# Peptides against a protein of PDB entry 5OK6: the designs that were tried, part 33

Target 1, 215 residues: chain A of PDB entry 5OK6
Amino acid sequence: ELPGLDSQWRQIENGESGRERPLRAGESWFLVEKHWYKQWEAYVQGGDQDSSTFPGCINNATLFQDEINWRLKEGLVEGEDYVLLPAAAWHYLVSWYGLEHGQPPIERKVIELPNIQKVEVYPVELLLVRHNDLGKSHTVQFSHTDSIGLVLRTARERFLVEPQEDTRLWAKNSEGSLDRLYDTHITVLDAALETGQLIIMETRKKDGTWPSAQL

## One batch from the design tools (peptide; aimed at target 1 W170 S177 Y182)

Design b2_p19_5_s3 (made by RFdiffusion4, then SolubleMPNN; from b2_p19_5, 12 letters changed)
Fold by OpenDDE base, seed 5:
Structure b2_p19_5_s3 (fold): chain B 215 residues (1-215), chain A 19 residues (1-19)
Amino acid sequence: as target 1 above (215 residues)
Amino acid sequence: DEELEKERKELAEKKPSYE
């Protein structure tokens, strides 16, 4: 059952549990298409439940570049293209109005950056490859706050590297050269890794030499 | 996205320079 319009407004637009609540690292937030949200605001502020301003189902179609992988369009801007709601507020709106059939929720995580918390709308998609088979890539999503160590572990797992095998990472830079990722404790952000970037996992040879040392 | 896939393929086909 739909709550009263004033109750809806208070539930969604409050500073404690609604849209205006502080961000907390690790929490889930959801994107809502801006036009729909503004329509909802107009509806609940109008005070008439029978108003022609009824927003209908949440429809985020304009935020997606495709309906296959449900990737977001590039360059979406908070407050212009979408609003962010905490999980509780999102679930209320979905329960009241529904979500367009077949559309997934656009869930994102709050990340902690130096001196700021933000919802990570665009995580980094890296192309993981082996040094000896550059043609077989695994696309894996990482947070900007994930460590290079996690990228390495993920690469090892995806390529079924044995525990006794020694591995290291290289990032292909914009110039086409390879930058070795020496420090595994830095973040994806600190390493300046970008979406679509090729990350090469090198495996040490049985003789103790690295393949790259022969180049 | 075919263009992104093409760029990814082109990037994968480029031999790494370890310089």
Scores: peptide ipSAE 0.008, ipTM 0.433, DockQ to the pose 0.151
OpenDDE base, seeds 1, 2, 3, 4: peptide ipSAE 0.017, 0.008, 0.008, 0.008; ipTM 0.532, 0.439, 0.440, 0.446; seeds 1, 3 fail the geometry check

Design b2_p19_5_s4 (made by RFdiffusion4, then SolubleMPNN; from b2_p19_5, 12 letters changed)
Fold by OpenDDE base, seed 3:
Structure b2_p19_5_s4 (fold): chain B 215 residues (1-215), chain A 19 residues (1-19)
Amino acid sequence: as target 1 above (215 residues)
Amino acid sequence: SAALEREREELRRKRPSPE
């Protein structure tokens, strides 16, 4: 059942779980298509529940580039294309108006950057491969705030590398050459790694030599 | 490239208050 219009407004805009609440790292926030949200605002601010301004069910279709993997379109901007709501506010709106059938929620995480919290709308998808089999990639999603060390550990786990085996990472750069990721303490952001980028895990040989040293 | 640089810059920016 829909609550009163003033109650809806207070819950979503002015509540402790409202749109303007502070971000906290690790929290889930949800994207709402901007035009729908503006329609909802007009509806609840109008004071007439029978108004023609009723927004209908939430439909984020215009934010998706595909309905197979439900990937977002590139270049979406907060406040222009979508509004971010904390989980509680999102769930209220979904309970009141519904979500378009078959459409998944667009859930994203708050990440901690050096000077600010941000909802990470576009996490990085890396193509992990082994140096000896570049044709077999594993796509893994990372946060921009994840360390290169985490990428390496994830690669080791995915490729079932034994603890005693020594490994290191290379990134294929825009020029098509390989840049070694020496510092494992920097973030994916600091390393300027990008979605779709090939990351090569090199395993040290038993003789103590690196495969790349022979190239 | 330019789009990715914009994304990185956006990540560093304070989010605007939604309208």
Scores: peptide ipSAE 0.026, ipTM 0.649, DockQ to the pose 0.021
OpenDDE base, seeds 1, 2, 4, 5: peptide ipSAE 0.025, 0.009, 0.018, 0.017; ipTM 0.648, 0.501, 0.563, 0.560; seeds 2, 5 fail the geometry check

Design b2_p19_6 (made by RFdiffusion4)
Pose (drawn by RFdiffusion4):
Structure b2_p19_6 (pose): chain A 215 residues (1-215), chain P 19 residues (1-19)
Amino acid sequence: as target 1 above (215 residues)
Amino acid sequence: LEHIKRERLALDEELFEAS
C-alpha cells in the first residue's frame, strides 16, 4: 500500500533516508530517469493522491544502450538525464510503484577522490583475456580507484588460474600495441585504462619463460 | 605516464596465442 504523499516526500528527499543522505565510500546509489522523478515530485507535491500525475512504475528504459547487455548509455548528465537516489530511497520507490518488468536496477557506488566523494556512474569496463585466446573475455567493471593488483586478482579468479601459475598483465592500446601493466599498487586511473580496453593476462611457462618474450 | 608505460611491445597475435 502506498504511503501518504508527505510521508513519501520525507522518505525520498530528506535526511539519512533520502537524497540528502551524505556520500560515503562504498555505499550504493541508484539512477532514476529524470522525467519519472519529476513526475513523482509533481505528484507528491500536488496534494491529491488521486491525481493523474501519479507516475506509475519506474521505467529507466531511456537510460540503457540496449536490452541485450543493459549497459548505461555514455554521456549522461546528473540532473538532466537522471537523478541519484540512495539505496533505501530506491528500495522504497520500487516497493511503492514497481520497476518495469525485466529491467535491471542501475546501481553505482560512492568513491573517494582526493578532496571529494562522488558516485562513480561510469566505472571502467575491462575485457580480461588470457594470452592464448584473445576472444574469450570476461567483461568486468572496475572502479577508477581499484588497483591493478585487484584487476590481476580478479582476472585470475575469473579464469580459475591455479595458485602455482604465475601471471602478469598487458593492456592493448588504441594503436594496437601492448603496454605492460607493471605496478600492481597503482590504480586503474593512474594506468590510464579506458572502458572497453583489452587486458591480456599471460601465464609463465613451466620452464620459467614468458610467452611475451617471443614478441 | 611515460614511466608507467615504459615497456611496450608490438603484438603478433598469432605468435602470442601459440606461445

Design b2_p19_6_s1 (made by RFdiffusion4, then SolubleMPNN; from b2_p19_6, 8 letters changed)
Fold by OpenDDE base, seed 1:
Structure b2_p19_6_s1 (fold): chain B 215 residues (1-215), chain A 19 residues (1-19)
Amino acid sequence: as target 1 above (215 residues)
Amino acid sequence: MEELWRERLELDEELLSAA
């Protein structure tokens, strides 16, 4: 059962708990396709629950580049392509109108950057490989706020590196050369790592030498 | 600064694989 139109508007647009509420690091927000949201706005502002402006189920189809992996299209713009809603508001809309069958929610996290909080719509997807097997990659998603240390730990885990094995990371740069990720305490953002970038995990030899040092 | 957090190696990734 749908709440009254005014109640819907207040619940979703409320400045304290709705769309306009402050971002809080770690919280989940959800993307809603802009046209659907505008249709909903028109519906609830129209004052007639039986209006022909009824938005129907939430349909985010146009935001996805594929319906297999449900990856977002690149270059989507907030306010033009989608609206961001906090979890509570999203769940209300889903409960009221439903979500298009088969579509997953587009959940994103609020991250804390040096001077701003933002919903991280596009986390960084890195290609993790071993130095001696570049053809076998693990694609892993990281937040811009994740540390290089986390990337390294993740790589070690994915490649089943034993605790006694020493490893370090290299990032393939735009020139095709490698930048060694020296400081594991900086973030993915600080290291300027980008989606699709190849990250090479180098494993130290048993003799204590690094493969790269012998080149 | 960038110089503090990374070291640039002017080698192709394929060279690492060859080592």
Scores: peptide ipSAE 0.043, ipTM 0.648, DockQ to the pose 0.680
OpenDDE base, seeds 2, 3, 4, 5: peptide ipSAE 0.026, 0.024, 0.017, 0.025; ipTM 0.584, 0.578, 0.551, 0.569; seeds 2, 4 fail the geometry check

Design b2_p19_6_s2 (made by RFdiffusion4, then SolubleMPNN; from b2_p19_6, 9 letters changed)
Fold by OpenDDE base, seed 1:
Structure b2_p19_6_s2 (fold): chain B 215 residues (1-215), chain A 19 residues (1-19)
Amino acid sequence: as target 1 above (215 residues)
Amino acid sequence: MEELWKERLELDAELLEAA
């Protein structure tokens, strides 16, 4: 059952718990396609529940580049292509209007950057490979706020590296050469790693030498 | 400094694989 139009507006748009509520790190927010949201606004502001402005089910189709992997299109802009709603508001809208059949919610996390909180709409997808088998990659998503240490641990896990094996990371740069990622405490953002970037995990040889040192 | 966390190695990824 749909609540009153004014109630809907208050619950979704109020500054304390709605769209304008403060961002808090770790919380989930959801993307809503801008046109749908504007239609909803028109509907609830119209004052007539039977209005032809009824928005129907939430449909984020235009935000996806594909409906197989449900990846977002690149270059989407908040306020132009989508709006961000906190989890509570999103769930209200879904309960009231439904979500287009088959579409997953577009859930994103608030991350803490040095001077600001933001919803991380585009986390970083890295291509993890081993130094001796570049043909086998694991694509893994990381937050910009994740540490290089986490990237390394993740790589070790994905490649089933034994605890006694020593590993380190290289990033392929735009020039085609490799940058050794020394500091595992810096973030993906600090290291300026980007989606699609190749990250090479080098495993130390049993003789104690590094493969790269033999070049 | 950003330069402290990495060292640029003038090697291609394929060269590392070849090692």
Scores: peptide ipSAE 0.028, ipTM 0.590, DockQ to the pose 0.653
OpenDDE base, seeds 2, 3, 4, 5: peptide ipSAE 0.024, 0.022, 0.026, 0.020; ipTM 0.543, 0.580, 0.567, 0.558; seed 5 fails the geometry check

Design b2_p19_6_s3 (made by RFdiffusion4, then SolubleMPNN; from b2_p19_6, 7 letters changed)
Fold by OpenDDE base, seed 4:
Structure b2_p19_6_s3 (fold): chain B 215 residues (1-215), chain A 19 residues (1-19)
Amino acid sequence: as target 1 above (215 residues)
Amino acid sequence: MAEIHRERLELDEELLSAS
């Protein structure tokens, strides 16, 4: 069921669940391809529900770099390439117009940064490995607001590290060297970790020595 | 970006892996 055009506009743009509502940490927002959204705007502003300006189903195809993993293209810009809608607004649009068959929604979370809240469109994908088996990796997404401690715990979990085993993290930097991540309380953002970056989990030897200390 | 305490270490990945 399609609501009246004015009702659609109010619900999506200006309503309590509208595009301009305040961001709240932890909430889900969704990306909508800009051209589709502009077409929708034109349609609902036209005043004729039978207009040829009907936007059709939501199609975010141009935002994806692939249709296998459904990764977003790099460098997308809010207001230029896409608009952000809160979950309620997104679900309204999907219910009214549908989503392109087989295409997943682009859901992102609001994160709290020191001075602002924002939708984290690009979470950090880290490549986690163990020092003694660099060929076996786990790619895991983290928020910029996640702690290094969480990265470490995640690595331990993925590699089934026993509780009694002591581990620490290294980040491979752009220069090819390893940066020791001493403080596990800092965030991924503070550590300047980036997507695709190799994170090496080092395990302490049974003799109490670290492999890296011997190199 | 926040200033963090880090130690930069030049490591041979092959040696690290073998340890």
Scores: peptide ipSAE 0.029, ipTM 0.597, DockQ to the pose 0.643
OpenDDE base, seeds 1, 2, 3, 5: peptide ipSAE 0.027, 0.026, 0.025, 0.028; ipTM 0.604, 0.591, 0.617, 0.600

Design b2_p19_6_s4 (made by RFdiffusion4, then SolubleMPNN; from b2_p19_6, 9 letters changed)
Fold by OpenDDE base, seed 5:
Structure b2_p19_6_s4 (fold): chain B 215 residues (1-215), chain A 19 residues (1-19)
Amino acid sequence: as target 1 above (215 residues)
Amino acid sequence: MAALHAERLELDEELLEAA
């Protein structure tokens, strides 16, 4: 059942718990296609619940580049292509109007960057491989705020590396060469890692030497 | 940024695979 139009507006657009609320690191926010949202605004602001401006189900189809992995199109801009709602507001709208059948919600996290909090709409997808088997990759999503240490731990886990085995990471650069990621305490952002970038996990030999040292 | 925290080697993935 739909609440009163004024109540809908107050719950979604308020500055304390709605669209205008402050961002807090770690919280989930959701993308809503802008045209739908603007139609909803017009509907509730119109004051006539029986109006022909009824927005219908939320439909984010235009934000997706594919309906298999539900990846977002590149270059989407907040306030132009979509609006961001906190979890509570999103769930209200879904409850009231529904979400297009088969579409997943577009959930994103608030991250803390130097001097700013933002919803990370485009996290980094890295291709993780082992040095001796480049044909078997694991695509893993990371936040720009995740440490290289987390990338390494994730790689170790995905490749079932035993605790006693020593590993390190290389990133393939734009020139095709490998950059060794020495500092595991810096972030993905600091290391300038990008979506689609190949990250090679090298495993130390039993004799204590590194495979790359012999090249 | 990356250059300050990484060592660039004239190695490619094919050489690393062969090791």
Scores: peptide ipSAE 0.022, ipTM 0.615, DockQ to the pose 0.652
OpenDDE base, seeds 1, 2, 3, 4: peptide ipSAE 0.020, 0.021, 0.018, 0.022; ipTM 0.599, 0.592, 0.564, 0.617; seed 3 fails the geometry check

Design b2_p19_7 (made by RFdiffusion4)
Pose (drawn by RFdiffusion4):
Structure b2_p19_7 (pose): chain A 215 residues (1-215), chain P 19 residues (1-19)
Amino acid sequence: as target 1 above (215 residues)
Amino acid sequence: SPLPPPKPLARTERRPNWP
């Protein structure tokens, strides 16, 4: 059952429960298509529960590239294309109005940057492959603030690399050559990695030689 | 606010790609 209009307003907009919730690293926020949010706002501010301004189910279809991979469209602007809600507010809105059938939520996380916290709406999507098959990829989203060491550990896990196997990473650049990802302590941002980039994990041979020595 | 610029890398190496 729907809460009253003022109750909905307090839950979604105010304090710890709503949009005013402070940004804390690691917390989840969700994207809501702006038109739907403005319609909900007009409804809850209108004083009439029976109004035709009732927004209906949340539908974020215009925010997705397609329904095959459900990727968020690039180039979206907060306040123009979408509004961010903390996880609790999103949960409440979905429980009240529903979410379009078959459509995934758009969940993003708060990250720490040198002097600010922000929701990372566009993490870096990396294609992780082993050197022997450059077409067999695990597509994984990493934060700009994740380390290259995390990228390597993730690639190892995704490919079930055994503990005794030694592995290291390369990145294929826009020129089609390879840049060695030497330092596992730096971040994806420091390494200037971009979405869609191919990250190649090579495995040391049993004799100690590396496949890349042949390049 | 935008992302800060990447920091310079201490080591680099570039090679041709696998066929």

Design b2_p19_7_s1 (made by RFdiffusion4, then SolubleMPNN; from b2_p19_7, 7 letters changed)
Fold by OpenDDE base, seed 2:
Structure b2_p19_7_s1 (fold): chain B 215 residues (1-215), chain A 19 residues (1-19)
Amino acid sequence: as target 1 above (215 residues)
Amino acid sequence: APLPPPKPRPFTERMPAPP
């Protein structure tokens, strides 16, 4: 059942549990397409439940670049293209209005950055490759807060590297050279890794030499 | 807010572009 319009407004915009509540690291927030949200605002602020301003089902179609992988369009801006709602508020709206058939929720995590929390709308997509086969990539998403150690473990898993095999990472930089990701304790952000960046996993040879030492 | 600027990369080695 739809709550009263004032109750909807208070529930979604309430500073304690609504849109304006503080971000908390690890929590889920959801994107809502801006036009739909504005239509909802107009509906609930109009004070007439029988008005022609009823927003209908939540439809985030304009935020997606494709309906196969449900990837977001690049360059979406908070407050212009979408609003962010905490999980509770999102679930209320979905329960009241529904979500467009077949569309997944656009769930994103709050990440902890130095001195700020942020909803990570765009995680980093890295192209993981082996040093001996640059043509076979695995695209994997990482948080900016994930460690290089996690990237290395993920690469080892994707390439079925045996536990006894020694591996290290290189990042292809904008100059085309490879920078060694030596410190595995730093984050993807601290390493300045970007979406679409090639990350090369080097495997140590059986003779104990590195392939790169022969270049 | 923009992401914080990355820290200086603790890269110890640089290799030429693979061919």
Scores: peptide ipSAE 0.170, ipTM 0.787, DockQ to the pose 0.731
OpenDDE base, seeds 1, 3, 4, 5: peptide ipSAE 0.121, 0.028, 0.026, 0.084; ipTM 0.733, 0.536, 0.645, 0.769

Design b2_p19_7_s2 (made by RFdiffusion4, then SolubleMPNN; from b2_p19_7, 7 letters changed)
Fold by OpenDDE base, seed 3:
Structure b2_p19_7_s2 (fold): chain B 215 residues (1-215), chain A 19 residues (1-19)
Amino acid sequence: as target 1 above (215 residues)
Amino acid sequence: AALPPPKPRERTERLPAPP
């Protein structure tokens, strides 16, 4: 059953628990297509539950590039294309109005960057490969706030590297050369890694030499 | 009472195109 219109407004727009509440790192927020949200605002502000302004079910179809991988379109802008809601508010709206059948929620995490907290709508997708098998890539998603050390650990796990094996990372740059990722404590953002970038994991040889030192 | 205008949050950064 739908709550009263004033109750809906207070629940979703309340500054303490709603859309306007402060961001907190690690929390989940959800994208709602802007036109739907504006229609909902008009409906609940109108004060008439029987009005023609009823928004219907949430449909984020216009935010997706495809319905196979459910990737977002590039260049979406908050306040223009979508609205961000905290998990509680999102779940209320879904409970009241429903979500389009078969469409996944668009969940994103709050990240902490220098001087700002934001919802990371576009995390970084890296192509992880081994130096000896460049043809076999693993696409893995990372936050901009994740360390290069996490990227390395993830690569080691994906390639089943034994704990005693020593490994290091290289990033393919725009010129096609390889930049070594020396500092594993910096973030993906600080390393300026981008979506679709090739990251090569090099494994040290048993003789203690690196494969790249022979090139 | 007039609803407060939504505060614009940060513009999402565009992901670079995959190579």
Scores: peptide ipSAE 0.023, ipTM 0.457, DockQ to the pose 0.033
OpenDDE base, seeds 1, 2, 4, 5: peptide ipSAE 0.020, 0.018, 0.022, 0.022; ipTM 0.549, 0.526, 0.557, 0.576

Design b2_p19_7_s3 (made by RFdiffusion4, then SolubleMPNN; from b2_p19_7, 7 letters changed)
Fold by OpenDDE base, seed 4:
Structure b2_p19_7_s3 (fold): chain B 215 residues (1-215), chain A 19 residues (1-19)
Amino acid sequence: as target 1 above (215 residues)
Amino acid sequence: APLPPPKPLAEREVLPAPP
């Protein structure tokens, strides 16, 4: 059943899990399209449940670039294109109004940066490849806070690398050269890795030589 | 067609972006 308008407003805006709730690292937040959210605000502030301002089901269609992979459009801005809600608030809205048929929720994680928590709306999508087969990529999402060591482990797993095989990473830079990722303890952010960037996993030869040493 | 040889890997250390 749909709660009273005042109860909806309190639950979503001013509740313990409301929109203005402090961010906590590792928590899930959800994107809501701004026009829908503003329509909902107008509806619940109007005080009339039978108002023609009823927002209908949540529809985030304008936030998506495609309906196949459900990727977000680039350059979306909080407060202009979307509103962020904590998981509890999102689930209340979905329970009350529904979500557009076949459309997935836009779930994102709170990450901790040195001086701030933020919702990571755009995780880094890296193109993982082997040095000997650059035409076969695995696209994998990483947080900016993930270590290069995690990127390497993920690449090893995706390529079914045996535990005894030695591997290292290279990143293709904007100049088209390859930068070696020596430090595996730095983050994706510290390494300045970007979405769509090619990450090459090199495997050491059985003779103990690296393939790159012959280039 | 044979894949073009991988461009020479410039061994540049990715220095962390300065804070």
Scores: peptide ipSAE 0.024, ipTM 0.477, DockQ to the pose 0.084
OpenDDE base, seeds 1, 2, 3, 5: peptide ipSAE 0.020, 0.020, 0.020, 0.021; ipTM 0.452, 0.397, 0.428, 0.547

Design b2_p19_7_s4 (made by RFdiffusion4, then SolubleMPNN; from b2_p19_7, 6 letters changed)
Fold by OpenDDE base, seed 5:
Structure b2_p19_7_s4 (fold): chain B 215 residues (1-215), chain A 19 residues (1-19)
Amino acid sequence: as target 1 above (215 residues)
Amino acid sequence: APLPPPKPRPFTERRPAPP
């Protein structure tokens, strides 16, 4: 059942629990296409529930680059292309209006950057490969705030590396060479890793030598 | 807002990519 228009407005636009609430690290927020949201605002501000301004189902189609992997278009801007809602507010809107059939919600996490919290709309997608099989990649999503140590642990898990095996990472750079990711305590952001970048996991040989030392 | 600029490159070793 649709709540009264004033109740909808207060629930979603509330500065304590709605759209304007403070960001908290680790929380989920959701993208809503801007034109739909503005139509909803006009509807609830109009004061007539039977108005022709009824927004219908939430439709985020214009935010997606593809409808297979549901990747976002590049260069989307908050306040221009979409608005961000906390999980509770998003779920209210979905319950009241529905979501377009077949579309997934666009869920993103709040991350903590130096001196600011931000919803990470574009996390980094890395191509993880083994040093001996560059043709078999695993695409894995990471936050810019994730450590290189997490990338290494994730690579070890995906490639079923035994706990006693020693491993290290290389990043393929724009020059076609490999840069060793020696410091595992820095972030993906600090390492300047980018979406689509090849990250190579090297496993140490039983003789204690590294495969890459022979290149 | 864009992400902050990365710190100076932490790379300690560079090698040719394997074939």
Scores: peptide ipSAE 0.265, ipTM 0.840, DockQ to the pose 0.796
OpenDDE base, seeds 1, 2, 3, 4: peptide ipSAE 0.238, 0.040, 0.044, 0.242; ipTM 0.824, 0.593, 0.628, 0.835; seed 1 fails the geometry check

Design b2_p19_8 (made by RFdiffusion4)
Pose (drawn by RFdiffusion4):
Structure b2_p19_8 (pose): chain A 215 residues (1-215), chain P 19 residues (1-19)
Amino acid sequence: as target 1 above (215 residues)
Amino acid sequence: SAEKFRRITNTEAIDAWAE
C-alpha cells in the first residue's frame, strides 16, 4: 500500500533516508530517469493522491544502451538525464511503484577522491583475457580507485588460475601495442586505463620463462 | 626499472603470439 504524499516526500527527499543523505565511500546509490522523478515530485507535491500525475512504475529504459547487455549509456549528466537516490530511497520507491518488468536496477557506489566524495556513475569496464586466447574475456567493472593489484587478483579468480601459477598484466593501447602494468599499488586511474580496454594476463611457463619474452 | 616502462610495439606479432 502506498504511503501518503507527505510521507513519501519525507522518505525520498530528506535526512538520512533520502536525497540529502551524506555521501559515504562504499555506499550504494541508484539512478532514476529524470522525467519519472519529476513526475513523482509533481505527484507528491500536488496534494491529490488520485491525480493523473501518478507516475506509475519506474522505467529507466531510456538510460540503457540496449537490453542485451544493459549498459548505462555514456555521456549522461546528473540532474539532466537522471537523479541519484540512496539505496533506501530506491528500495522504497520500487516497493511503492514497482520497477519495469525485466529491467535491472542501475546501482553505483560512492568513492573517495582527493578532496571529495562522489558517486562513480562511470567505472572502468575492463576485458580480462589470458594470453593464449584474446577473445575469451571476462568483462569486469573496476573503480577508477581500484588498484592494479585488485585487477590482477580479479583476473586470477575469474580464470581459476591455480596458486602456483605466476601471472602478470599488460594493457593493449589504442595503437594496438602493449603497455606493461608493472606496479600493482597504483590505481586504474593512475594507469590511465579506459572502458573497453583489453587487459592481457600472461602466465609464466614451467621453465620460468614468460610468453611475452617472445614479443 | 626498465621493465616498468616496457612497451611492445610490434603489433603484428601479438596475434601470432596469442596462437

Design b2_p19_8_s1 (made by RFdiffusion4, then SolubleMPNN; from b2_p19_8, 11 letters changed)
Fold by OpenDDE base, seed 2:
Structure b2_p19_8_s1 (fold): chain B 215 residues (1-215), chain A 19 residues (1-19)
Amino acid sequence: as target 1 above (215 residues)
Amino acid sequence: SAAASERITDVEAIEKASK
């Protein structure tokens, strides 16, 4: 049975645990398509449970660019295309109304930036390659707050690099040249890495020379 | 000590140098 309309409103819009609650780093938030959410608001504010304003199941279909990988469309805007709900509020709505069959939840994490917390709706997708096989890429998602060290470790894992092999990263810049990522302690954001950017993992030769040192 | 190049101008050069 659905909770009373006032109870639904209070639970979802409550400033302590609802939509307006403070963001905290590491917490999960969920996207809800804006039109569905507005229909829900109209339903619960109308005070009539038998109203034709019943929103039905949550359907985020318009937020996805594809139903294969369930990637979000680019350029979605909070408050226009979607609303953000904390995990508790999302789970309540799903429990009450359901989610469209086969459609995954759109879960995102709160990240800590130097002066603000934000829900990271768009993580950075990097194209990882080896220096000796530029045509074979692995697309991997990273947070803007992830370190270059994590990118390097992830590349090593994806390419099955042995622990004793020494590796380093290069980023292809907008000019089409490679810039070396020297500092592994800075973040993806600090390194200004962008979605679709090619990241080359160079492996040191057995003779102790780097392939790039021969250029 | 040959300062390891901080920038490679030709991306394909790194692949060729590995062969």
Scores: peptide ipSAE 0.328, ipTM 0.839, DockQ to the pose 0.522
OpenDDE base, seeds 1, 3, 4, 5: peptide ipSAE 0.328, 0.323, 0.325, 0.324; ipTM 0.839, 0.838, 0.838, 0.838

